# Designs tried in a protein design run: peptides against a protein of PDB entry 2AKA. Part 227

Target 1, 299 residues: chain A of PDB entry 2AKA
Amino acid sequence: MEDLIPLVNRLQDAFSAIGQNADLDLPQIAVVGGQSAGKSSVLENFVGRDFLPRGSGIVTRRPLVLQLVNSTTEYAEFLHCKGKKFTDFEEVRLEIEAETDRVTGTNKGISPVPINLRVYSPHVLNLTLVDLPGMTKVPVGDQPPDIEFQIRDMLMQFVTKENCLILAVSPANSDLANSDALKIAKEVDPQGQRTIGVITKLDLMDEGTDARDVLENKLLPLRRGYIGVVNRSQKDIDGKKDITAALAAERKFFLSHPSYRHLADRMGTPYLQKVLNQQLTNHIRDTLPGLRNKLQSQL

## One batch from the design tools (peptide; made by RFdiffusion4, then SolubleMPNN)

Design b2_p30_2_s4 (from b2_p30_2, 20 letters changed)
Fold by OpenDDE base, seed 2:
Structure b2_p30_2_s4 (fold): chain B 299 residues (1-299), chain A 30 residues (1-30)
Amino acid sequence: as target 1 above (299 residues)
Amino acid sequence: SRAEAEKKSIEEIEALFPEIDELVKKLEES
């Protein structure tokens, strides 16, 4: 089973080279969430590096196919510049920004054309995620007034696919019943069969409040459940706080919190990574026979 | 050309079929 994720990665790379016209429903996990929900921080915590674009507004403006590969070495490769190995993750960030701006122009528009990034690291499990633009209602700069709908339409191209799992990222310091991520997930997955809930910003909840009922899968039940995480604050990111230290602080948070202590072994970024690896592997196993038949009929 | 790129990508996909078939077979036997 260890070879299933790498096999699908090779299929994804081949289809990306043909362009968007291949209507193949590949087994994948799409990451959805509102602006500032903490999506980018979750992905960076998996890698243990700062490598995603920073700023206010819509940061992710193209789908990012992030292929994590467990390896003895640490480096990144882009599909659009094959053979170039990146060992400085700041250069990875700059390449994402440059490649995004090359396609979208200066107006900070969006494009449905993916960026394909593979990261080799000893600190990751094999895992492929598609980071999607953050849902927003507020145009920034020269963005068109209908940017909310353009983002929604782009997300729908991924999340409506039957073989797409949905990683719904929601901040705990907002009304979870009104979460943009959970709303879009419920629209396309009304029975909660394809959705995994991630609850961020648990450390930023008001005093005397907690998300225990959500994390126990009692308030808004998902078949695949919820996992709580604690990301670095924006101040910690700007201060270049070490991700390893942040992961230790996350573990301490869950163990010390009266409402979460009993859940601590099923919470946090390392547990989330393990669950996503297992969920993706099992999902590929279940879908691969059908995918093989579809491939044969299209070729 | 675009046509050459598409052809190459199709060839890359076709080259994966033996591996896919082997994995599917292993999954069906388990």
Scores: peptide ipSAE 0.227, ipTM 0.808, DockQ to the pose 0.726
Fold by OpenDDE base, seed 5:
Structure b2_p30_2_s4 (fold): chain B 299 residues (1-299), chain A 30 residues (1-30)
Amino acid sequence: as target 1 above (299 residues)
Amino acid sequence: SRAEAEKKSIEEIEALFPEIDELVKKLEES
């Protein structure tokens, strides 16, 4: 079963080269969330490196197919520059920005054309995610006035596919019933069969409040449940707190919190990685026979 | 050309069929 995710990665790379006309429903996980939901921090915590673009407003402007591969060595490769190995993750960030700007121009527009990034690391499980632009309601700067609808249309191209799992990232310090991620997930997955909930910013909730009922799957039930995580604060990022120390602090948070201590073994970034690896592997297993038959009929 | 790139990508996908078939067979036997 360890070869299923790498096999689908090779299919994704081949289809990315064919472009927009590849109407293939590949087994994948699409990551959705509002702006500032903590989506980028979750992905960086999986890798253990700072490598995603930073800034105000819409940071992700193209889909990022992030292929994590367990390896004895640590490096990254892009599909658009085959054979170049990146060992400095700041250079990875700069390449994402440069490749984004090459297609979208300087107007902070978006493009549905994916960037394919593969990260080899001893610190990751095999896992493929499609990072999508953050949902927004208000254009900033020189963004098109219809940017909200452009983002929505882009997300719908991924999340409407039957073989697409949805990682819905929602901040706990906002009204979870009004979460943009959970709303879009419910629209395309009304029975909650394809959606995994991630709850961020649990450490930033108002005093005397908690997300226990959500994390126990009692408030807004999903078949695949919810996993709480604690990301680095902006102060921790500015203070150069490493991701390893942040993961230890996350574990301590769940163990010490009266509302979450009983859930602590089913919370946090390391548990989320394990769950996503298992769910993606099982999902590929269940869909691969049908995918084979579809591929043979279309090629 | 775009047509050549598409053709190459199709060939790359077709080259994966034996591996897919082997994996599907193993899954069906389990």
Scores: peptide ipSAE 0.238, ipTM 0.815, DockQ to the pose 0.726
Fold by OpenDDE base, seed 4:
Structure b2_p30_2_s4 (fold): chain B 299 residues (1-299), chain A 30 residues (1-30)
Amino acid sequence: as target 1 above (299 residues)
Amino acid sequence: SRAEAEKKSIEEIEALFPEIDELVKKLEES
């Protein structure tokens, strides 16, 4: 089973070269969430590096197919510049920004054309995620007034696919019942079969409040449940707090919090990564026979 | 050209079929 994710990665790479018209429902995990929900921080915490664009407004403006590959070496490669190994993750960030701007222009528009990034690292499990643009209601800069709908339509191209799992990222310090991520997931997965909930910003909740009922899967039940995480604060990011130190702080948070201590072994970024690896592997296993038959009929 | 890129991609997909078939077979036997 160890080779299932790498196999699908090769399929994804091959289909990416055919372009947007590849009507193949590949087993994948789409990451959805509102702007500033903490999606990028979750992904960076998996890698242990700062490499995603940061800023206000819509940061992710193209789908990012992020292929994490466990390796003895640490480097990144883009599908659009094969053979170039990136060992400086700031250069990875700059390449994402440059490649995004090349397609979208300077108006901060969006494009449905994916960027394919593979990260080799000893610190990752094999895992492929599609990071999608953050849902927004407010255009920024020269963005079109209908940017909210453009983003929604882009997300729907992924999350409506039956073989797409949905990683719904929601901040705990906002009304979870009104979470954009959970709303879109509920629309396309009304039975909660394909959705994994991630609850961020648990450390930023008001005093005397907690997300225990959500994390215990009692408030908005998902078959695949919820996992809480604590990302670096903006202050920690600006202060260049090491991700390893942040992960230790996250563990301490869950262990010391009265409402979450009993859940601590099923919380945090390392546990999330493990769960996603396992769920993706199992999902590929379950879908691969059908995918094979579909491929054979189309070629 | 775009056509050449598409052709190459199809060839890459076709090259994966034996591996897919082997994996599917192993999964069905388990």
Scores: peptide ipSAE 0.237, ipTM 0.811, DockQ to the pose 0.745
Fold by OpenDDE base, seed 3:
Structure b2_p30_2_s4 (fold): chain B 299 residues (1-299), chain A 30 residues (1-30)
Amino acid sequence: as target 1 above (299 residues)
Amino acid sequence: SRAEAEKKSIEEIEALFPEIDELVKKLEES
């Protein structure tokens, strides 16, 4: 079973090269959420490195197919830069920015053409995620006034596919009923069969409030449930706080919090990574026979 | 050319079919 995710990664790479981006219903996990929901921080916490673009407004402007591969060595590779190994993750960030700008231009436009990034690391489980642009209602800079709809249309190309799982990232310090991630998930997955909820910013909730009912799957039930995480603060990021130290602080947060201590073994970034690996593996197993038949009919 | 790149990618996908078939078979036997 350990080879299922790498096999699908090879299929993704081959289909990306022929420009069949969203046409093939490959088993995958699409990451959705509003701007500043904490999507990038969740992905970086899986790798244990800072490597995603940062900034105000729309950071992700192209889909990022992030292929995590457990390996004895640590390096990254881009599909568009075949044979180049990146060991400096700042260079990975710069390459994402450069490749994005090459296709979208300087006006901070968006493109549905994915960037394919593979990260080999001893600190990751095999896991493939598609990071999608953050949902926004406010254009920034020279963005077109309809950028909200352009982003929505791009997201819909992925999340409407039956074999697409949805990682819906919502901040706990905002009204969950107004979560852009859960709204789009409910639109395309009304029965909550394909959606996994991630609740970020649990450490930023108002005193005397908690997300217990959400995390216990009682408020807005999803078949695949919710997992809470605590990301590094902006101060911690600016101070270059080590991600390992942040993961220890996250564990301590859940264990020490009166509302979450009983859930602590089913919370946090390491548990999320494990759950996503297992769910993706099982999803590939269930879909692979049908996918094989479809591939044979289309090629 | 784009056509050559597409052809190569199709060949790469077809080369995965034996591996897919083996994995599907193993899954059915489990």
Scores: peptide ipSAE 0.221, ipTM 0.803, DockQ to the pose 0.742

Design b2_p30_3_s1 (from b2_p30_3, 16 letters changed)
Fold by OpenDDE base, seed 5:
Parts: sequence; C-alpha cells; structure tokens
Structure b2_p30_3_s1 (fold): chain B 299 residues (1-299), chain A 30 residues (1-30)
Amino acid sequence: as target 1 above (299 residues)
Amino acid sequence: SAAEAKAFQERLDQLFEEIDELNEKLEKLE
C-alpha cells in the first residue's frame, strides 16, 4: 500500500517529460480555488515551509504537481533540473517563479505545462496534489482580457478526468454558495463523488456567523465531506510566524469555538493531510485495476 | 529523437510491470 502514491508519482514524471500529462487520466488530486482562497497556505502548511510564489493576482500560472514524500531527510527536487537538491525553500520559491516566467513570459500569462516538484520531508505524509491556477475575473498586468476563460479551460483539462479527485478550497468569510471552487466542482462532479471540500478563513467570519452546517455536510453535501482549516494571517506570514505555532493556534481555535468544538478532532491541517493521504491511497488502489490498459489507450 | 522515444518506452514498460505487480499483490490480500 505504501508504494501506490510513489508509483503514481513516477507515472506523472514520465508523462510530464513528454508533455502528455494533461491528456491522461491518472488517479490524482487537483486543487482548485479562487484567488485569495487560502490554497497556497494550505499546501505550505503540509510541508511546514514557505515555498510558493506570493503576490497580487494570479501567483500560480502553471499546474504544480506537488509530490510530498515522507523521508528521513528534508529537500526538494524539480523534474526540469534533475540531480539538484534544494534545501533552502526560498530557492524553491524562486525556481518556481523562474521556471514559470521562462515559459509564460513577463506578461503574467498562463501555461498548461506542469511543473513537477517533489519534496522529501520527515514532517509529511506521502501525498501528491496538482495545484492549479486560482480562478479570477480580473486580469492583472498584461494578462489578456479572457484570462478567466483560459484558467477555466486549463482547470477543465484536469477536473473532467474520471480518476481526478478535486480538492475544492473555499474561504468561509465569503458566500460559500457562490464559491468558484464549489461551482466548478459541481459542474464536473454533479453527484459530489470526487470532491473534497476545504473551508479556510473560519477565524475571519463575522461575529454571530459560523460554517457549522457546511462542515457537518448539511448545506452543500459532498460524499467525501468538508474539512475546516485555519491558516496564518497575512500579518503572521509577513512577520515570519512559525507554521508549527500556527498549527497549535488552529487546534486551539477549533477546541475553543462553540460551533466547532464537537468537530475539532475532524478539523485542522494535520487531519486534512491524513485524510488526503488515505483517500488518495484508496483511490489509487481502486483505479489500479485496468489502469495500464486505460493509459495505453490514451497514448 | 529515436533515443528519447526508446528511453521513454523502456520507462513505460517498467512502470506497467510495477502496476501489474501491485495489482497481483492487492488481489492476494483481498
């Protein structure tokens, strides 16, 4: 069972090397969310490092195949520069930005060609996620006016695949019924069989409001349910607040909140990571029969 | 190139063998 995720990682790398990744139906998890939904913070919290591009507007402009591998050592490797081990995660961030700009240019355009990043760490469970560009309606810089549709088309290349699970990231301090992530998930997964809901920014909700009904899977039901998380504030990120301290604060938030206390053991980033590891492993197991034949037919 | 195509095919064959092996192991556990 422990070899299932690494096997899919090798498949992803092999097909990415020939530019065929977007056309294949690999068992994987695609991460979708609007701009500022907290998607990058969730991924960084899994690693315990700041390593994703930051800024205004669209920061993720290419699919990022993020392969987390439990290891005794901590380092990162890119498929496009094999043999180079990154131990400074600031350098990882810079490499993502440089490799993105190399393909998309300076106009902040997007490309469907993925970046494959593998992170070895003693602090992670085996988990692979495909981080996709944030959905937006507002072009930034020299982006074309139809950038919204370009992003949507890119997302659809992944989320329409039968073996693709969808991690839909939505902020609680916005109308969840109008979440871009949940809308696109509902479009391609109308029965809610492939979608896992993540609710961020629970600590930023207006006083007297809560997301209890959503987290209890009563408002917008998903077969795989919802998990709430609390990320670092922008002030905390700028102030270099430690992710470990943020995880402790997240735990305290759920335990002390009247609306979430009873759910606390099924909430938070560590629980999310565990659930995703288990669901991905089980999903690969379930799709493995016939996978060879399916992939051969798609080549 | 022909060399790249050959290398890819060899890698693919190896990965497909791994899939088959894992499927066999899973079937024995069920």
Scores: peptide ipSAE 0.402, ipTM 0.873, DockQ to the pose 0.782
Fold by OpenDDE base, seed 3:
Structure b2_p30_3_s1 (fold): chain B 299 residues (1-299), chain A 30 residues (1-30)
Amino acid sequence: as target 1 above (299 residues)
Amino acid sequence: SAAEAKAFQERLDQLFEEIDELNEKLEKLE
């Protein structure tokens, strides 16, 4: 069972090298959500490092295949620069930005060509995620006026695949019925079989309100359920608040909140990592029969 | 290039063998 995720990683790398990643139905998890939904923060919390591009508007402009590998050492590697080990995660961030700009140019456009990043760390479980551009309705700067549709088309290349699981990231402080992540998930997974819900910004909800019904899977049922998380605030990020301290604060939040205390053991970033590792492993196992033949037919 | 195509095919063949091996192992565990 331990070799299932690494096997898929090797498949992803092989197909990315020939530019066919988006055309193949690999067992994988695609991360979807609106801009500012907290996707980047969730991913960084898994690693325990700040390494993703930040900014206003569309930050992720290429798919990022993020391969987390449990290891005794901590470093990162890119598929596009083999042999270079990154130990400074600020340099990882800069490389993502540089590689993105190299392909998309200066117009802040998007490209469907993925960046493959592997992170070795003692603090992660084996887990592969495809981080996709955040859904937006408003072009920024010199972006094309149809950027919304370009992003949607890119997302659809991944989430329409039968073997693609969907990590739908939605902020709790917005109307969940209008969540971009849940909308796109419902469109391609109407029965809620492939979708895992992540609810962020639970700490930013209005006083007297809570997301208990959602987290208990009673409002918008998903077969794979919902997991709530609390990310660092922008102030905390700017102040370089330690991620370990943030994880402790997250645990405290769930334990101390009257509406969430009973769910606390099934909430938070560490639990999310565990669930995703298990679900991805099981999903790969379930899809492995016939996968060879399916992939061959798609080449 | 032809060389790149060959290298890719060899890599795929290896990966497909790994898939087959894992499938066999999983079937034995069930």
Scores: peptide ipSAE 0.390, ipTM 0.869, DockQ to the pose 0.786
Fold by OpenDDE base, seed 2:
Structure b2_p30_3_s1 (fold): chain B 299 residues (1-299), chain A 30 residues (1-30)
Amino acid sequence: as target 1 above (299 residues)
Amino acid sequence: SAAEAKAFQERLDQLFEEIDELNEKLEKLE
């Protein structure tokens, strides 16, 4: 079972090279959420490095296939520049920005063509995620007026696939009933069979309020449940606060909070990473019997 | 079961073969 995620990684790489990724129903996890929901912070917390583009508005403008691989060494590789090993994660960030701009141009548009990034690290579990552009309603800069529709169309290409799991990222300090992530998940997965809920910004909720009912899977039930996390603030990110220290603070938050203490062992970024690794592995195994024929029929 | 494990391994082997074939084709085109 240890080779299941790497197998899918090789499939993703092979199909990306021939430009057939968008039409394939690979067992994978797509990450969806509104702008500023905390998607990028969750991914960086898995790696323990700052390596994703930052800014206002739509930051992710191409799908990012992030392949995490447990290894004794730490480095990154892009599929579009084979043989180059990145050990400076600032250079990784710059390469993502440059490659995005090369394809989308200067108008801050989007492209459905994925960027494939593999990160080797002793601090990660084997895990592959497809980070998708954040949902937005308001065009910024030179973005086309229909950018919201373009993003939704791109997301639908991934999340409508039968073998796609959905990591729905929602901030706790906003009305969860109006979460963009949960809305799109409900549209394509009305029974909540393929959706994993992530609740961010639990530390930013109004005093006297909590997300206990959601985290206990009692308010908006998902078969795969919800996991709460606490990310670094934008100020902490700009100040280059250490991610390891932030993860320790996250643990303390759950342990010390009256509403979450009893759930603390099933919350936080490290637990989320473990759950995603297990769920992806099991999902690949479950889809494997028909996968070859299905892929062959789609080529 | 042992039978299920065997069938699973056979499916994996087939996928590996397919990956290898795809990689070879891509290398020839580049």
Scores: peptide ipSAE 0.292, ipTM 0.756, DockQ to the pose 0.069
Fold by OpenDDE base, seed 1:
Structure b2_p30_3_s1 (fold): chain B 299 residues (1-299), chain A 30 residues (1-30)
Amino acid sequence: as target 1 above (299 residues)
Amino acid sequence: SAAEAKAFQERLDQLFEEIDELNEKLEKLE
């Protein structure tokens, strides 16, 4: 069982090298959400490092295949620069930005060509996620006026695949019924079989409101349920608040909140990591029979 | 290139063998 995720990682790397990743139905988890939904913060919380591009608009402009590998050492490697070990995660961020700009140019456009990033850490579980560009309705800078549709088309290339699980990231401080993530998930997974809901910004909800019904899977039911998380605030990020401290604060939030206390053991970033590791492992196991034949037919 | 295509095919063949081995292992555990 421990070899299943590493095997898929090698498959992803091999297919990325020939530019066919988007055309293949690999067992994987695609991360979807609107801009500022908290996707990047969730991924950074898994690693415990700041390493993703930040800014206004779409920060993720290429699919990022993030391969987390439990290891005794901490470093990162890119598929496009094999042999270089990154120990400074600021340099990882800069490399993502540089590699993105190299392919997309200066117009802040998007590209379907993935960036493959592997992070070795003693603080992670084996987990692979495909971070996709955030959905937006408003072009920024020199982006094409149809950028919204370009992003949507890119997302659809991943989430329409049968073996793709969908991590739908939605902020709690917005109308969840209008969540871009849940809408796109429902379009391609109408029965909610492949979708895992993540609810962010629970700490930013208006006083007297809560997302209890959503988290209890009573409002918009998904077979795989919902997990609430509390990310660092922008103030915390700017102040360089330690992620470990933020995880402790997240635990405290759920334990102390009257609406979430009873769910606290099934909430938070550490629990999300465990669930995703298990879900991905089991999903790979379930799809492994016939996977070879399926992949061969798609090449 | 032809060399790149050959290298890819060899890698793919190896990965497919690993899939087969894992499938066999999983079947034995069931």
Scores: peptide ipSAE 0.409, ipTM 0.876, DockQ to the pose 0.787

Design b2_p30_3_s2 (from b2_p30_3, 19 letters changed)
Fold by OpenDDE base, seed 4:
Structure b2_p30_3_s2 (fold): chain B 299 residues (1-299), chain A 30 residues (1-30)
Amino acid sequence: as target 1 above (299 residues)
Amino acid sequence: SAAEQQKFQQELEKLFEEIDELIEKLKELE
């Protein structure tokens, strides 16, 4: 079963290399959420490195196919510059920005053309995620006034696919009933069969409030449930707090919090990574017969 | 290019075979 994710990665790479958006409904996990929902921080916490673009407004402007591969060596590779190994993750960030700007221009527009990034690390499980642009209603820079619609259209190209799992990232310090991630997930997955909920910013909730009912899957039930995480604060990021220390703080948060202590073993970034690895692996297995038939028709 | 298309087709054929073999292995484990 350990080879299932790498096999799908090769399919993704093959289709991306020819500029065809995979006409194949490939088993994948699309990451969706509003701007500043904490998507990038979740992904960086998996790798243990700062490597994603940061800033105000729409940071992710192209789909990022992030292929995590467990390896004895730590480095990154892009499909668009195959053979170049990146060991400095700041250079990875800069390459994402440069490659984004190369396609979208300087107007901060979006493009549906994915960037394919593979990260080899001893600290990751095999996992592939498609990070999608954050949903927003407010254009930034020279973005067109219909940018919200353009982002939604782009997201729909992924999340409407039957073999696409949805990682819906929602901040706990906002009204979860109005979560952009959960709304779009509910639109395309009304029975909650393909959606995994991630609740961020649990540490930023108002005193006397908690997301216990959501995390216990009682408020907005998803078949695949919810996982709470605590990302680095902006202060921690600015202070260059390392991700390892942040993960320890996250564990401490759940263990010490009265509302979450009983859930602590099913919360946090390491648990999320394990769940996603398992769910993606199982999902690939279940979709393989259909994928085989589709491939056969293209031969 | 024609060369890229040929390479793509060859990769798809290889992937198909690998998937087919993997499906059979998974069935044996059930």
Scores: peptide ipSAE 0.257, ipTM 0.803, DockQ to the pose 0.598
Fold by OpenDDE base, seed 2:
Structure b2_p30_3_s2 (fold): chain B 299 residues (1-299), chain A 30 residues (1-30)
Amino acid sequence: as target 1 above (299 residues)
Amino acid sequence: SAAEQQKFQQELEKLFEEIDELIEKLKELE
């Protein structure tokens, strides 16, 4: 069963190469969240490297198909520059920025054309995620006034697909009932069958408040449940705080917190990786016969 | 069960072969 994710990666690469990405309902996990919800930090914590663009406003402006592959070596490869191995993750960040700007121009526009990035690492589980632009209501810089709707339409192209799982990333220090991620997930998955909840910024909640009821799946029940994580602060990122040290601090946070201690073994970034790997593997298994039939109908 | 797992593995192997063949055919249609 460990080879199912690599199989879907080969399918993704094949369809991306022929420009027919829109016609295949591939089993995948789309990552959705509001601006500054912590999506990029979750993805970087999986890799253990700083490699995603950072800044104010819309950081992700194209879908990023992030294919994590467990390997004895550590390097990255882009589909648009085959054969080039990146070992410096700062160069990976710069390539994402350059390739984004090449297609969208300098006006900070968005494009539905994915960037395909594969990361080989001994520190990852096999996992494929599609990082989508952060939902925002406020245009920044030279962005068009309808940028909110453009982002929404782009997200809908992924999350409406039957074989798409939704990783809904919501910050705990904001009203979860008003979470952009949970709203869009509920719109396309009203029964909560395809949605996995991630709760970030648990360390930034007001004193005397907690997200226990959410994390116990009692407040807004999802069939696939919720997982809490603690990301690096912006100060920690700017200060180049080591991700390994941040993961140790995350574990300590859950173990020491009175409201979360009993959940600590089902929380944090390492547990999230394991759950996503298992969920994606099982989902591929369940959808693969239908995928084969769809492929056959196109010939 | 072990029997269910074996049956699943056999079906996956077949699907992989078929999918690989289909991917090749799709490349030829371009």
Scores: peptide ipSAE 0.156, ipTM 0.667, DockQ to the pose 0.035
Fold by OpenDDE base, seed 5:
Structure b2_p30_3_s2 (fold): chain B 299 residues (1-299), chain A 30 residues (1-30)
Amino acid sequence: as target 1 above (299 residues)
Amino acid sequence: SAAEQQKFQQELEKLFEEIDELIEKLKELE
């Protein structure tokens, strides 16, 4: 079963290389959430490196197909520059920015054309995620006034696919009933069969409040449930707090919190990574016969 | 290009074979 995710990665790369990304309903996980929901921090926590663009407003302006591959070595490769191995993750960040700007121009527009990034690391499980632009209602800078709808249309190209799982990232310090991630997930997955809830910013909730009912799957039930995580604060990121220390702090948070202690073994970034690996692997297995038949029709 | 199309087709054929083998292995484990 360890080879299922890499196999789908090769399919994804092959179709991306010919510009036919939209035609193949590949088993994948799309990451959705509002701006500042903590999506980038979750992805960086999986890798254990800072490598995603940072800034105000819409940072992700193209879909990022992030292929994590367990390996003895640590490096990254882009599909658009095959053969170049990136060992400095700051260079990875710069390449994402450069490749984004090359296609979208200087106006901070968006493009539905994915960037394919593969990261080899001893610290990751095999996992493929599609990071999508953050949902926003307010154009920033020179963005078109209809940018909200452009982002929505882009997201819909992924999340409407039957074989697409949805990682819905919502901050706990905001009204979860108004979560952009959960709203779009409910629209395309009304039965909650394809959606995995991630609750971020649990450490930033108001005193005397908690997300226990959500994390116990009692408030807004999803078949695949919810996983709480605690990301580094912006201060911690600016202070260069390493991800390892952040993961230890996350573990301590759940173990010490009266409302979450009983859930602590089913919370946090390491558990999320494990669950996503298992769910994606199982999902690939279940979809593989259909994928075979589709490929056969294209030979 | 014709060369790119041929390369793509060859990759699809390999991937199909690998998928077919994996499906058979998975059936044997059930």
Scores: peptide ipSAE 0.255, ipTM 0.803, DockQ to the pose 0.679
Fold by OpenDDE base, seed 3:
Structure b2_p30_3_s2 (fold): chain B 299 residues (1-299), chain A 30 residues (1-30)
Amino acid sequence: as target 1 above (299 residues)
Amino acid sequence: SAAEQQKFQQELEKLFEEIDELIEKLKELE
């Protein structure tokens, strides 16, 4: 099967360049989760670099269209600054922050206008994700009091689309029944057809508790199931712990944990990346006839 | 601009042809 993800990336780039990205229901994966659910860490673990904004409160304030492209070289490019290659991922972080502030101002407001970032790397599979602002109930700084609803409305613009898959990121150390990610997914995908569950912070669960029933798809069944991951701790991030070392620790965690050992080959960041690549590829294939018809109508 | 619109249209035509060919190949494999 031909690699269909680059084809959709070309469509995304073409429509984004003319400001018409909102009108095309392209097959994509939207990443949703509460604030501090571990979304940014999952994305950084795919790349193997620290490149996303960090901080307290609402960090992601614009949708980030992250196009991962397998390549022999490692660099990043933004659609808003064509021709500039970033090899320092700290500069990538700074550009995301600067471009966010340029549009939203200094009040930490949000904007539905995406940032388009392409990352070339030998360490990634072809994969496109849309990272969305974290759901929160608490305004930070000069944010409007209705910021919760503004974020929700922004998320709904993506997750209500029929061709949108939902990567619902939930922390295991919180009540899953109260997961903001699973709540919004259930609202727009009540039968769990478009939702992939990611369970983070499995290493932070209380002793004597586990998420086995969730990961086995027995508690809150999703057609596409759940994948557990172990991200770097905040201490590890602040200490600039190497992502490669963190991935090795994640593998060791699943293999050594009594409740997860039998699932270990279907857990962790590398497996998640593979599954997302496969599911996106298959989803593109399934939607391709519809895309053809839409394109035909634009000719 | 008109030039940008023309370039966009040409890219859409190319993408359409590629998609159409892929659909036909997929049908042959089924």
Scores: peptide ipSAE 0.236, ipTM 0.799, DockQ to the pose 0.600

